Peptides against a protein of PDB entry 3ZOQ. Designs and how they scored, part 160

Target 1, 223 residues: chain A of PDB entry 3ZOQ
Amino acid sequence: QLLQDSWWNQLKEEFEKPYYQELREMLKREYAEQTIYPDSRDIFNALHYTSYDDVKVVILGQDPYHGPGQAQGLSFSVKPGVKQPPSLKNIFLELQQDIGCSIPNHGSLVSWAKQGVLLLNTVLTVRRGQANSHKGKGWERLTDRIIDVLSERERPVIFILWGRHAQMKKERIDTSKHFIIESTHPSPFSARNGFFGSRPFSRANAYLEKMGEAPIDWCIKDL

## One batch from the design tools (peptide; made by RFdiffusion4, then SolubleMPNN)

Design b2_p25_5_s1 (from b2_p25_5, 18 letters changed)
Fold by OpenDDE base, seed 3:
Structure b2_p25_5_s1 (fold): chain B 223 residues (1-223), chain A 25 residues (1-25)
Amino acid sequence: as target 1 above (223 residues)
Amino acid sequence: EEEEEEAERKEREKEALEEELKSLA
């Protein structure tokens, strides 16, 4: 799919590399033979909603939701009308406790993406019912490059890294220019061990204000 | 590290299985 010019300029060399061509051929077979999520048109939604220049905050996820109609091409986000997954419910609980937002009646994070929150998974596709089924197929190399080109940018970025998987990417982030917010993952298995009370939303906005940037309106309106 | 990744995977697999069972009922 065609990316915005700002991302294309940063990533065009990756798309010509053998690993990405092999990934593309693999994906063609997977989408033809299996049920793959998200829809092929939604794979790059994170880059479609948030240009390279507009990125203010990055939230890293692992891979897409693998249930019918869930994945929206944005980390942690689900399409309107889809039941909120437990991790997303915990994100909204922390949002309410942190800055007083109401819990929305849907799970779409598109409003964050449109404000400069890059909702990036490290792996961008998954087989139905098989979590991490596309791990190690080439996506990680592309998404590492996305992190690298953001780290190289002069204008500061805030990276929100929930859980150890996301925190492994710290080595790629120039902390002399960029800010990192770390906690345990919002999963029911880890949220009580540090995610709750971590206040990532107010902390992100405090950094944005310090940089002279407009804060994110994290509150999501009902549909 | 692997334990948190595995915990997330197991939770998502459980959710998918529960939704699949509901669709059959």
Scores: peptide ipSAE 0.064, ipTM 0.686, DockQ to the pose 0.053; fails the geometry check
Fold by OpenDDE base, seed 1:
Structure b2_p25_5_s1 (fold): chain B 223 residues (1-223), chain A 25 residues (1-25)
Amino acid sequence: as target 1 above (223 residues)
Amino acid sequence: EEEEEEAERKEREKEALEEELKSLA
């Protein structure tokens, strides 16, 4: 699928590179021979919902959920009607504690994406039941380029980096221009070690206000 | 080691969730 013009202008050169062609051919085989998530039409949903120019906040994930019907091409997000994964539940608990939002009856973060929250995984596809099965296949190079072109953007971005995997991308971010919010991962195994009480949502909005930008409405309405 | 541990943790969390989903289906 064609990316929005704003992203296409930033990424078009990547799509012509051998690594991406190899990735594409790999993905064609994978989608033909295996059950791959998300749906092939949803792979770039993060870029579809949030244009390059509209990015206010970036939330980095690792790879998609690998269960049926879960992944929707947005980091941490699940399709409506899907049980909220533990990490997502903790995100909503922190959201409630941070800014008083109610816990939504679904796990879709599309409302954030539409407001300029780029919900980007570093790897954009996965085999059913095989977490990180598409690690090292070329996605990381593309998603690194996405981070790079955002870092190069004059208009500041807020990067929310939960856990070490996301924090490794900090080296690619111009911290003289962009803001970083770091904590432990929202996973049940790490959330109590710094994620809870980190208040990423209010902190992000405080930065947006300081920049003269509209804050994110982080509260998610029930579907 | 800690990055691998976090990756393994996420993997196990996702696996557990998938098994839960399979049991409910």
Scores: peptide ipSAE 0.093, ipTM 0.715, DockQ to the pose 0.055
Fold by OpenDDE base, seed 4:
Structure b2_p25_5_s1 (fold): chain B 223 residues (1-223), chain A 25 residues (1-25)
Amino acid sequence: as target 1 above (223 residues)
Amino acid sequence: EEEEEEAERKEREKEALEEELKSLA
């Protein structure tokens, strides 16, 4: 699918660069020879669901889930019918404690994406069973540019940065214009060290209200 | 049969990727 015109205008120069052409050729080979996630049509779902102009909140992930049927091109999100990964379960636990939402019977965050939550991984593809297998192949340069063009935007953005990997991107964000919500990662290994009780959802909505924007309906309906 | 289905899936994914990447170029 063509990127929405708003993203195309921001990213067109990246797609012409040698690094992206090399990434593209690598991806063609990888999808031909290996099982790669997400489905090729879903790679840019974060940009498809949330236009450049519609971005209200950014939630940064590292790379897609590497299990069958899990990844859907959105950070932390899983396709309906897939068991919720531990980090996602903790996200929903914090959501329940923060703003009282029920735990959904699925793990799809598409409803957030449609409301202006850019669910961006820094690496957009992965080999089956091989976490970070496409790290350092060119995705980080593109996704850094996505962060840069959002940082350059006049209309403020809220960046939710869970864990050190996401927090490393803070240097690219103009904190004079944009808001940062930081905590430990929702992973079971780190969630008790600051993610739980961080209340990122209510804090994000409080910033949106201060900016005169509609809050996000973070509560996810059952399917 | 599973190997043929996987090969067909990989070919479809390759074609879909080529179409997606063409739409991004």
Scores: peptide ipSAE 0.127, ipTM 0.737, DockQ to the pose 0.028
Fold by OpenDDE base, seed 2:
Parts: sequence; structure tokens; C-alpha cells
Structure b2_p25_5_s1 (fold): chain B 223 residues (1-223), chain A 25 residues (1-25)
Amino acid sequence: as target 1 above (223 residues)
Amino acid sequence: EEEEEEAERKEREKEALEEELKSLA
């Protein structure tokens, strides 16, 4: 996939490395032999919607949804017409309680991505019905590099780290420049233990305002 | 319904992984 110049400049060295070539060859086989999500054209949607320079906020996910039609290359996001997964429903519940947004009639977070919210999974592909099936195949090295180059950026970034898996990435983030918002995961299994009431959206906007940047319009319009 | 069940399975697996990682700390 062709990346925007801003991301290409940051990641071109990774694409030349053996690990990424091996990942690419693995993915070619996987997409040929199995049902893989998202569509191969959508793998880098997070980078397509949000340039390196335009990143204001990062929301880390683990891996794509593994059900049919769900994944669209953005963490936590689902294609329009797809039922909102439980974690996403909880995200919208917190959004409503935090800043008063209505619950949208769809689960697409593209509007966030277009405003500078990098909706990045640590693993960018998955086999149908097999969560984390592409863990340890090379994606984590690339996505760690994405975090690294953002951490190295002079202009501050806000990292929203829901749950332990995402929070493990905080060691890669220069907290002298960047802001971290942490809570439990929005999953029904953990949301009541700190995600609800964490107010990540208003907190993110407060940091953006402090930096002199435009806040994110987190409210999602119905389709 | 199938999509919901698969999504719920994914959520459970995510949470299980989080708990596993906590136990390794």
C-alpha cells in the first residue's frame, strides 16, 4: 500500500527491513489461503486517514475485529451497518457521559481519524474467527516504530491507553513531551473498573487546548 | 447475531490477555 509522504518518510526504513518483508510474504499467503480482516486495502487506513504530522491523539487497540464486515483498519471502529461491538458501545456510553454526545447509529470512527485521532491497532490483521492470530508476526515491530516516531516528534501527542496491553507501550513514550491518558479497557469485563468515568475525551481536549491546538469533535453524526 | 458472538469472543480474549499480562508483572 502507498502511504502518505509524511508516514512514508517516517517508516520507509522499516519497509526495507527483513522482518517487514517476511510479514509481507506471510500476509500474501494468509490473504490467499484464508479469510483475513480487514480487506487488504484497508490495513493501513489509520495511516491513510491521519498523516504523521496531523496526529493529535493516538488510541491503541490490540488487533482488528475478526468477524465478517467488521474491521475497517481503525482500532475499535466498525464499518457502517455493522452492529456496535460491546467495547465500542461502552466507548460511546463514556463519550455520552463525558461530553454529552449522542450515541451514534453506527460504529464508524472515521470522523475521529480525519481530525487527527490515530486509531492504531498493534496488530493490523487477523484471521476470521481467530483473535490475535497474527500476533508476533511482525506487526508489533512496525507499530512500535509508529509509536516511536510519534514519541520523537517535537509537537506533542496525546496517547489514550485503555487496558494493560496498550499501557505496556507507555515505556516507548517520552512523557516529558507527550500526554498519556490511562484507564481500564472499555470491554464489558473491565469498563466498570475504571474506564467509565475516566473521561478520556474531555481530558484529551483539555490537553489539546493547553497546547494551543483545536480540540477533537468527538461527537459522531448519524448516517 | 454471529457478528455479535464473534465480537464478544474477541472482547473476552482481549480481557484474558490483559489479565495474563498483569500476572506477568
Scores: peptide ipSAE 0.047, ipTM 0.619, DockQ to the pose 0.123

Design b2_p25_5_s2 (from b2_p25_5, 18 letters changed)
Fold by OpenDDE base, seed 3:
Structure b2_p25_5_s2 (fold): chain B 223 residues (1-223), chain A 25 residues (1-25)
Amino acid sequence: as target 1 above (223 residues)
Amino acid sequence: DEARRAEEERRRREEALREELKARA
């Protein structure tokens, strides 16, 4: 899918830079020689579903799921029919406790993306079975620019930063304009240390209402 | 006219990148 015009206007200069050209050449080799996720058509799905102007909330992930059929270009999200990963299960548990939503029978967060929730990973590709295999290859520079242009936007954004990796991006966010919701990561290893009970969904909606914007319908319908 | 040209250039660049990645995937 092509980037929406609003994102192109913000990112067009990045695509002409040497680092991105090198990243592109690396990706060509990787997709030719290895099994890479997500599908090449899905790499920019976060930007496809949520335009620059329509972003209300950002949820940062690290890199895509590295199992077959899982990644769909959205942080924490899995394709329908795929078993929910442990972190995603915990996200839905918190969603249920926070605002009373039922746990969906699938793991697709596309409905959030369509409402203005940018589900952005800092690294947008991964080798099968090899977490963080594309770390430090150029994606972080592009995704840092995505955060920067959102931070520079006059219309406020809500950033949900789960865990230390996402929280490292806080320094790039103008907190005089934008809101940050921080907690521990939804991973089973950290969820009980602050993620559960953090109520990120109701808090995000409370900020949206204060800004005069429509809240997110966080509840996900069964398929 | 400028907006149309910018959109066409955008489309060409994005399509080229996607097709190159798809061809190798």
Scores: peptide ipSAE 0.021, ipTM 0.467, DockQ to the pose 0.015
Fold by OpenDDE base, seed 2:
Structure b2_p25_5_s2 (fold): chain B 223 residues (1-223), chain A 25 residues (1-25)
Amino acid sequence: as target 1 above (223 residues)
Amino acid sequence: DEARRAEEERRRREEALREELKARA
């Protein structure tokens, strides 16, 4: 499926570049020979749900979940019916403590995406059971460009950067124009070191309100 | 049967990827 016109206009030049052609050929081989996540139709779900112009908030992830049926092309999100991964559980715990939302009975963040939360992984595919298996294959160049074109956008964006990997992208963000919310990663290994109590959801909404934009309804309804 | 299903799934994913990326690259 074609990207929305707003993203196409921003990224069309990338798709013509050799690195992306090589990435495409790599992905063709990988999907043919290996079990790759997410489904190939879901790779660009973050861009499908959230147009370039509609981006209000960006939440950066590293790469997709590598377990069966988990990844749906959105950072930290899992398909309905899938057990919530530990990091996602912690995200919902912080959400509850931050703004009083109930913990949903599923892990789909599609409702955030539809409101302008770009749930972007820096790497958009992974081999089953092999975290970071598609690191350094070209995705990072594309997703860096996504960050760049958002940084260049006149309308401000809020970047939520959990953990060191996401925070490395800070250098690409014009902090004179855009807002950054940083904390440790929601992973059980790091959440108690700064993620819990960081209140990223209320802080994001505070920035949106300051900009005269509608806040995100972060509360997720049960399915 | 599982191997066949897995291969069919991989093929479908490859085809879907080709179609999705064809218009983009």
Scores: peptide ipSAE 0.039, ipTM 0.595, DockQ to the pose 0.028
Fold by OpenDDE base, seed 5:
Structure b2_p25_5_s2 (fold): chain B 223 residues (1-223), chain A 25 residues (1-25)
Amino acid sequence: as target 1 above (223 residues)
Amino acid sequence: DEARRAEEERRRREEALREELKARA
């Protein structure tokens, strides 16, 4: 018999709400009629890799990559063998400058997820070639609830909020318990305005150590 | 042994999540 997952206990009530049922029906049509990313089996990969209880750090993204073979259900992450998108390249550049990690030969952030880094997009699906095509369809309400239940958790969480879209979620985070690391977005259009030099990785680990928790090994091994 | 048990429990929870969320999503 399978054990209950901590995320199910936190989110089960959402799945019975009308907004989620409407989202579900929309997604059924979209996956049937369009090419949607990620694969339907990968939509909740962020929750699969990182349980509610195991979350140490949250990194918020907007929506999945909309190109073939890219999205794997984790914010900023791409499947092995896929060229690193510009924002991800900048993330790795900052990682190298912050804590000395080598640039990996792939773009998979699964190793972070397995250590308690919740790589959550606010919107969890997208049409091929159409960025933000599933915005305002119900995902944001579910992912807001994910943020809410983490904010309500007594064990502190570190939220890394890159750019304005992610920073709009600050109002949902109890800053008396949780830590927030903010900068501009890693996008080439904004990275030089504050993302580079923000040192989010070392700062996150400093908070974890202060809390008596094991730090994240942010360095990604080559495949 | 304790670390192994913890990993097995984590795996079971992940599998449970996968099944439940697929059923609801």
Scores: peptide ipSAE 0.031, ipTM 0.582, DockQ to the pose 0.015
Fold by OpenDDE base, seed 4:
Structure b2_p25_5_s2 (fold): chain B 223 residues (1-223), chain A 25 residues (1-25)
Amino acid sequence: as target 1 above (223 residues)
Amino acid sequence: DEARRAEEERRRREEALREELKARA
């Protein structure tokens, strides 16, 4: 794996552990025998776009989209030209209502990642058409460590935790240093129960400003 | 009417949890 130095310094010990070696061997077999998403080069895109030191906000997802051409190694994000999934559409609806951004003509959140929004899934790979197929294979241990090292960081982080799965990670976050924004999940089944109107984008920026940091430009330009 | 609304809300919460577990986001 080719990680930025800041992440390598935080995670190098994990990569030497047996669980991660077993995970890598499993992944080699999976990628050889089946269609796995994202592309193997895109697995760590969240860490590639957002260095450890540059993290301002974390948005947790579960696992990658399992359809062709969708996943790009960033939670909730889809490659340009891909139809926006329902949850992503709702994210953009809330973005529009929260801070007035236009709905983009694509679903790529790379612009957020480049500004310090860590778009992290807890599981970083999936088999085609099989949601959670790589659950419990070792990714969760690594991504828990990612949360831990961010929690240990002196510079505060804002964690946006949509839905129960993400909120289960709250116990790993030092809330004396870091900020939590919680709501229901943006899924069509849960969005009306608290996600809509939660205003996570303006709230995140308000925290950043209080910390003396530049806000995120959440508005996504058309491609 | 209140009982119906409560049951509908319960169902929505259960469906939401199920969808989160299925990673339909």
Scores: peptide ipSAE 0.018, ipTM 0.449, DockQ to the pose 0.097

Design b2_p25_5_s3 (from b2_p25_5, 18 letters changed)
Fold by OpenDDE base, seed 4:
Structure b2_p25_5_s3 (fold): chain B 223 residues (1-223), chain A 25 residues (1-25)
Amino acid sequence: as target 1 above (223 residues)
Amino acid sequence: SEAEAREAARKAAEEEERAYLESLA
């Protein structure tokens, strides 16, 4: 199967729809003719690391990093050995100020994903050096459905929505069941306007504990 | 109005998108 059983049951109907077939054909051409990120095997890593039933927290990103070796199919995350992008550096600064974690010597957020943090981009592929190049090609419809099926889940989810792009998805979330943590984006251009001091990590854990769930260990160990 | 609020939200989203893209450079 393309996905774990729990996600397949939620999304199998989407993969049969014309829009996704068109997206798939587009991606086949793109990967053949251009340098596309992430690696085609890593496109659905967010869903591979975090099953539908195991989702505790969702962090929405826009699209993958477009530089060589950066993207690993998880929002904001970069492969080990890659320099931390500015937004990710600010995420770790807030993590340190919020709950006292040390700054890791790498940028991989896989440890979060394995604990139930769905690191989902709204667009899952990008051309090398061309940010947002796969916008409007069909990914947004699939990722909207991912948000929808999580919103429909009985067990509550915490959505962390950094910046206006992510916050536009709030209309799809049943706020009578699910929790929302909103702030400005961690980008250097917006972080000082509300992201710093927003304490999303401690707030997320406070919600989890209130629901009787185990908190996330947000601290990342060095490799 | 609702239309004005929606347009303001769209404009704010575009500005944030630009800030995000610039952070990836």
Scores: peptide ipSAE 0.022, ipTM 0.434, DockQ to the pose 0.061
Fold by OpenDDE base, seed 2:
Structure b2_p25_5_s3 (fold): chain B 223 residues (1-223), chain A 25 residues (1-25)
Amino acid sequence: as target 1 above (223 residues)
Amino acid sequence: SEAEAREAARKAAEEEERAYLESLA
C-alpha cells in the first residue's frame, strides 16, 4: 500500500526490511484465506488522513476492532452506522465532560484525523472475532518506527497514552521535546480508575496553544 | 510518478470515507 510522501520518506526503509516483507506475505495469506479487518485498503488510513508533518496529537490503540464493519484503520474509531463500542462511548463521555461536546450519533473519528490527530493502533490488522490475532507478526516494529520518527521530529507532538499497553511506548518518546498525557484506559474495566476526569482533550489543546498551534476541534458533528 | 501515485492513494482514501459518510447522511 502506498503512503503519502511525508510518511514514505520516514518509513520507506522499513518497507524494504525482511520483517515487513514477511508481514506482507503473511497478510496476503490471511486476507485470502479468512476475514481480516480492516479492509486491506484501510490498513494505513491513520497515515493517509494525517501526514507526518501534520501530526499534532497521537492517540495509541492496541489493534483494530474485530467485528463486521467496525474497523476503519483508525484507533478507537468505527465506521458510521456502527454501534459505538464501550471504550468509544466512554471517550465521548469524557469529551462531553471535558470540553462540553455533544455525544455524536456515530463513532467516526475521521474529523480528528483530518486535523492532525494520528489515530494509530500498534497492530494494524486483526482476524474476525479474534482480538490480537496479528500481535507479534511485525506490525509493532513498524508502528514503533512511526513513534520513533515522530519522537525525532523537532516540531513537538502530544502523545495521549491510555492504559498500560500504550504507556509502554513512553520510553520511545523524547519528553524533552514532546508532551505526554497519560491515564487509565477508556475501557469500562478501567475508565473509572482514572480515565474519567483526566481531561485529555482540553489538556492536549492547552499544549497546542503553548506551542503556538491551532487547537483541535474535538467536537464531532452528527451525520 | 511515484509521488503522484501516493497522493492519489491518499485522496482516494479520503474520497471513499467522504462518500461513505455522505451515503449515510
Scores: peptide ipSAE 0.007, ipTM 0.300, DockQ to the pose 0.018
Fold by OpenDDE base, seed 3:
Structure b2_p25_5_s3 (fold): chain B 223 residues (1-223), chain A 25 residues (1-25)
Amino acid sequence: as target 1 above (223 residues)
Amino acid sequence: SEAEAREAARKAAEEEERAYLESLA
């Protein structure tokens, strides 16, 4: 897949490393032998929609949705026509309470990605019906590098870290330059313990305005 | 059918979220 030039410049060395070559070989077998999500052309959608230079906000997920037709290569996002997963429903509920957005009739977050919200999973592929099936296969090293190069960027980034998995990446983020928004995960099992009322969207925009950048239009229109 | 596929996708998403939470235990 062709990455935007800005990402290629940051990541080209990773693609030459043995770990990534092994990952690619693994993925070739996986996609050939069983159903893997997202579509192979969508694996790097987060980087396709949001260039390195255009990143304003990062929202970290774990791995793609493992049901048919769901994963778009963007964390938490689902393709239009797919029922909103519970966590995504809660994200939209918080969005409504935070800044007054209506609940969209779909779950696509592409509009966020196009505005500079990097919707990055730490693992970028998954077997159908098998959550975390591609954990520890090399994606984490690449996505760690993505976080690292963003952390090294002079222009500040806002990292939204929902739940413990995402928050484990905080050690890689230079908090002297970058802003962190942390809360519990939007999952129904954790949302009431801190996610609801965390107001990540207004807080992110407040940081953007403070640094002289355009805020994100978080409101998603119906399709 | 499309409806069945959507329902299967919904259930799979719920399972994923559950698996995520279980991984935090």
Scores: peptide ipSAE 0.029, ipTM 0.636, DockQ to the pose 0.177
Fold by OpenDDE base, seed 5:
Structure b2_p25_5_s3 (fold): chain B 223 residues (1-223), chain A 25 residues (1-25)
Amino acid sequence: as target 1 above (223 residues)
Amino acid sequence: SEAEAREAARKAAEEEERAYLESLA
């Protein structure tokens, strides 16, 4: 896939490495033989919507939704017309309680991505109905590099780390330059243990204002 | 120990990963 120049400059060396070539060959077989999500043209949507230089906030997910029509290459986001998954519903509940946004009638977070919210999964593909089926195949090495090059950036970034999986990436983030917002995961199994009331949206905007940057309009319009 | 703390963190991450995956099912 064609990447924006700003990301290409940061990641071009990764694409030449053996691990990525092996990943590419694996993906070719998977997409030919299995139903894989997201669509192959949507794998890098997070990087397409948010350039390296435009990243203000990062929200880390694990891997794409594995149901039909759900994944659109953005963490936690689902295509319009798709039922909102439980974690996403909880994200919108917290959004409403935090800053007063209405619950949207869809689950697309594209409006966040266009404003500089990098919605990055650590694994960028999945087999239909088989969560984590592409774990340990090379994506994590690439996405670790994405985190690393953002951490190395002089202009500060805000990392929103929901749950232990995302929080394990904290060791890669230079906290002398960048801001971290941590809570439990929005999953129904963990949301009541710290996600609800964590107010990540207002806190992110407070950091942006401190840096002299425009805040994110987190409110999502109905379609 | 640091190693034990890392192992505990890993175990906690795995449990939360399971909860996350179940939320997607």
Scores: peptide ipSAE 0.022, ipTM 0.466, DockQ to the pose 0.061

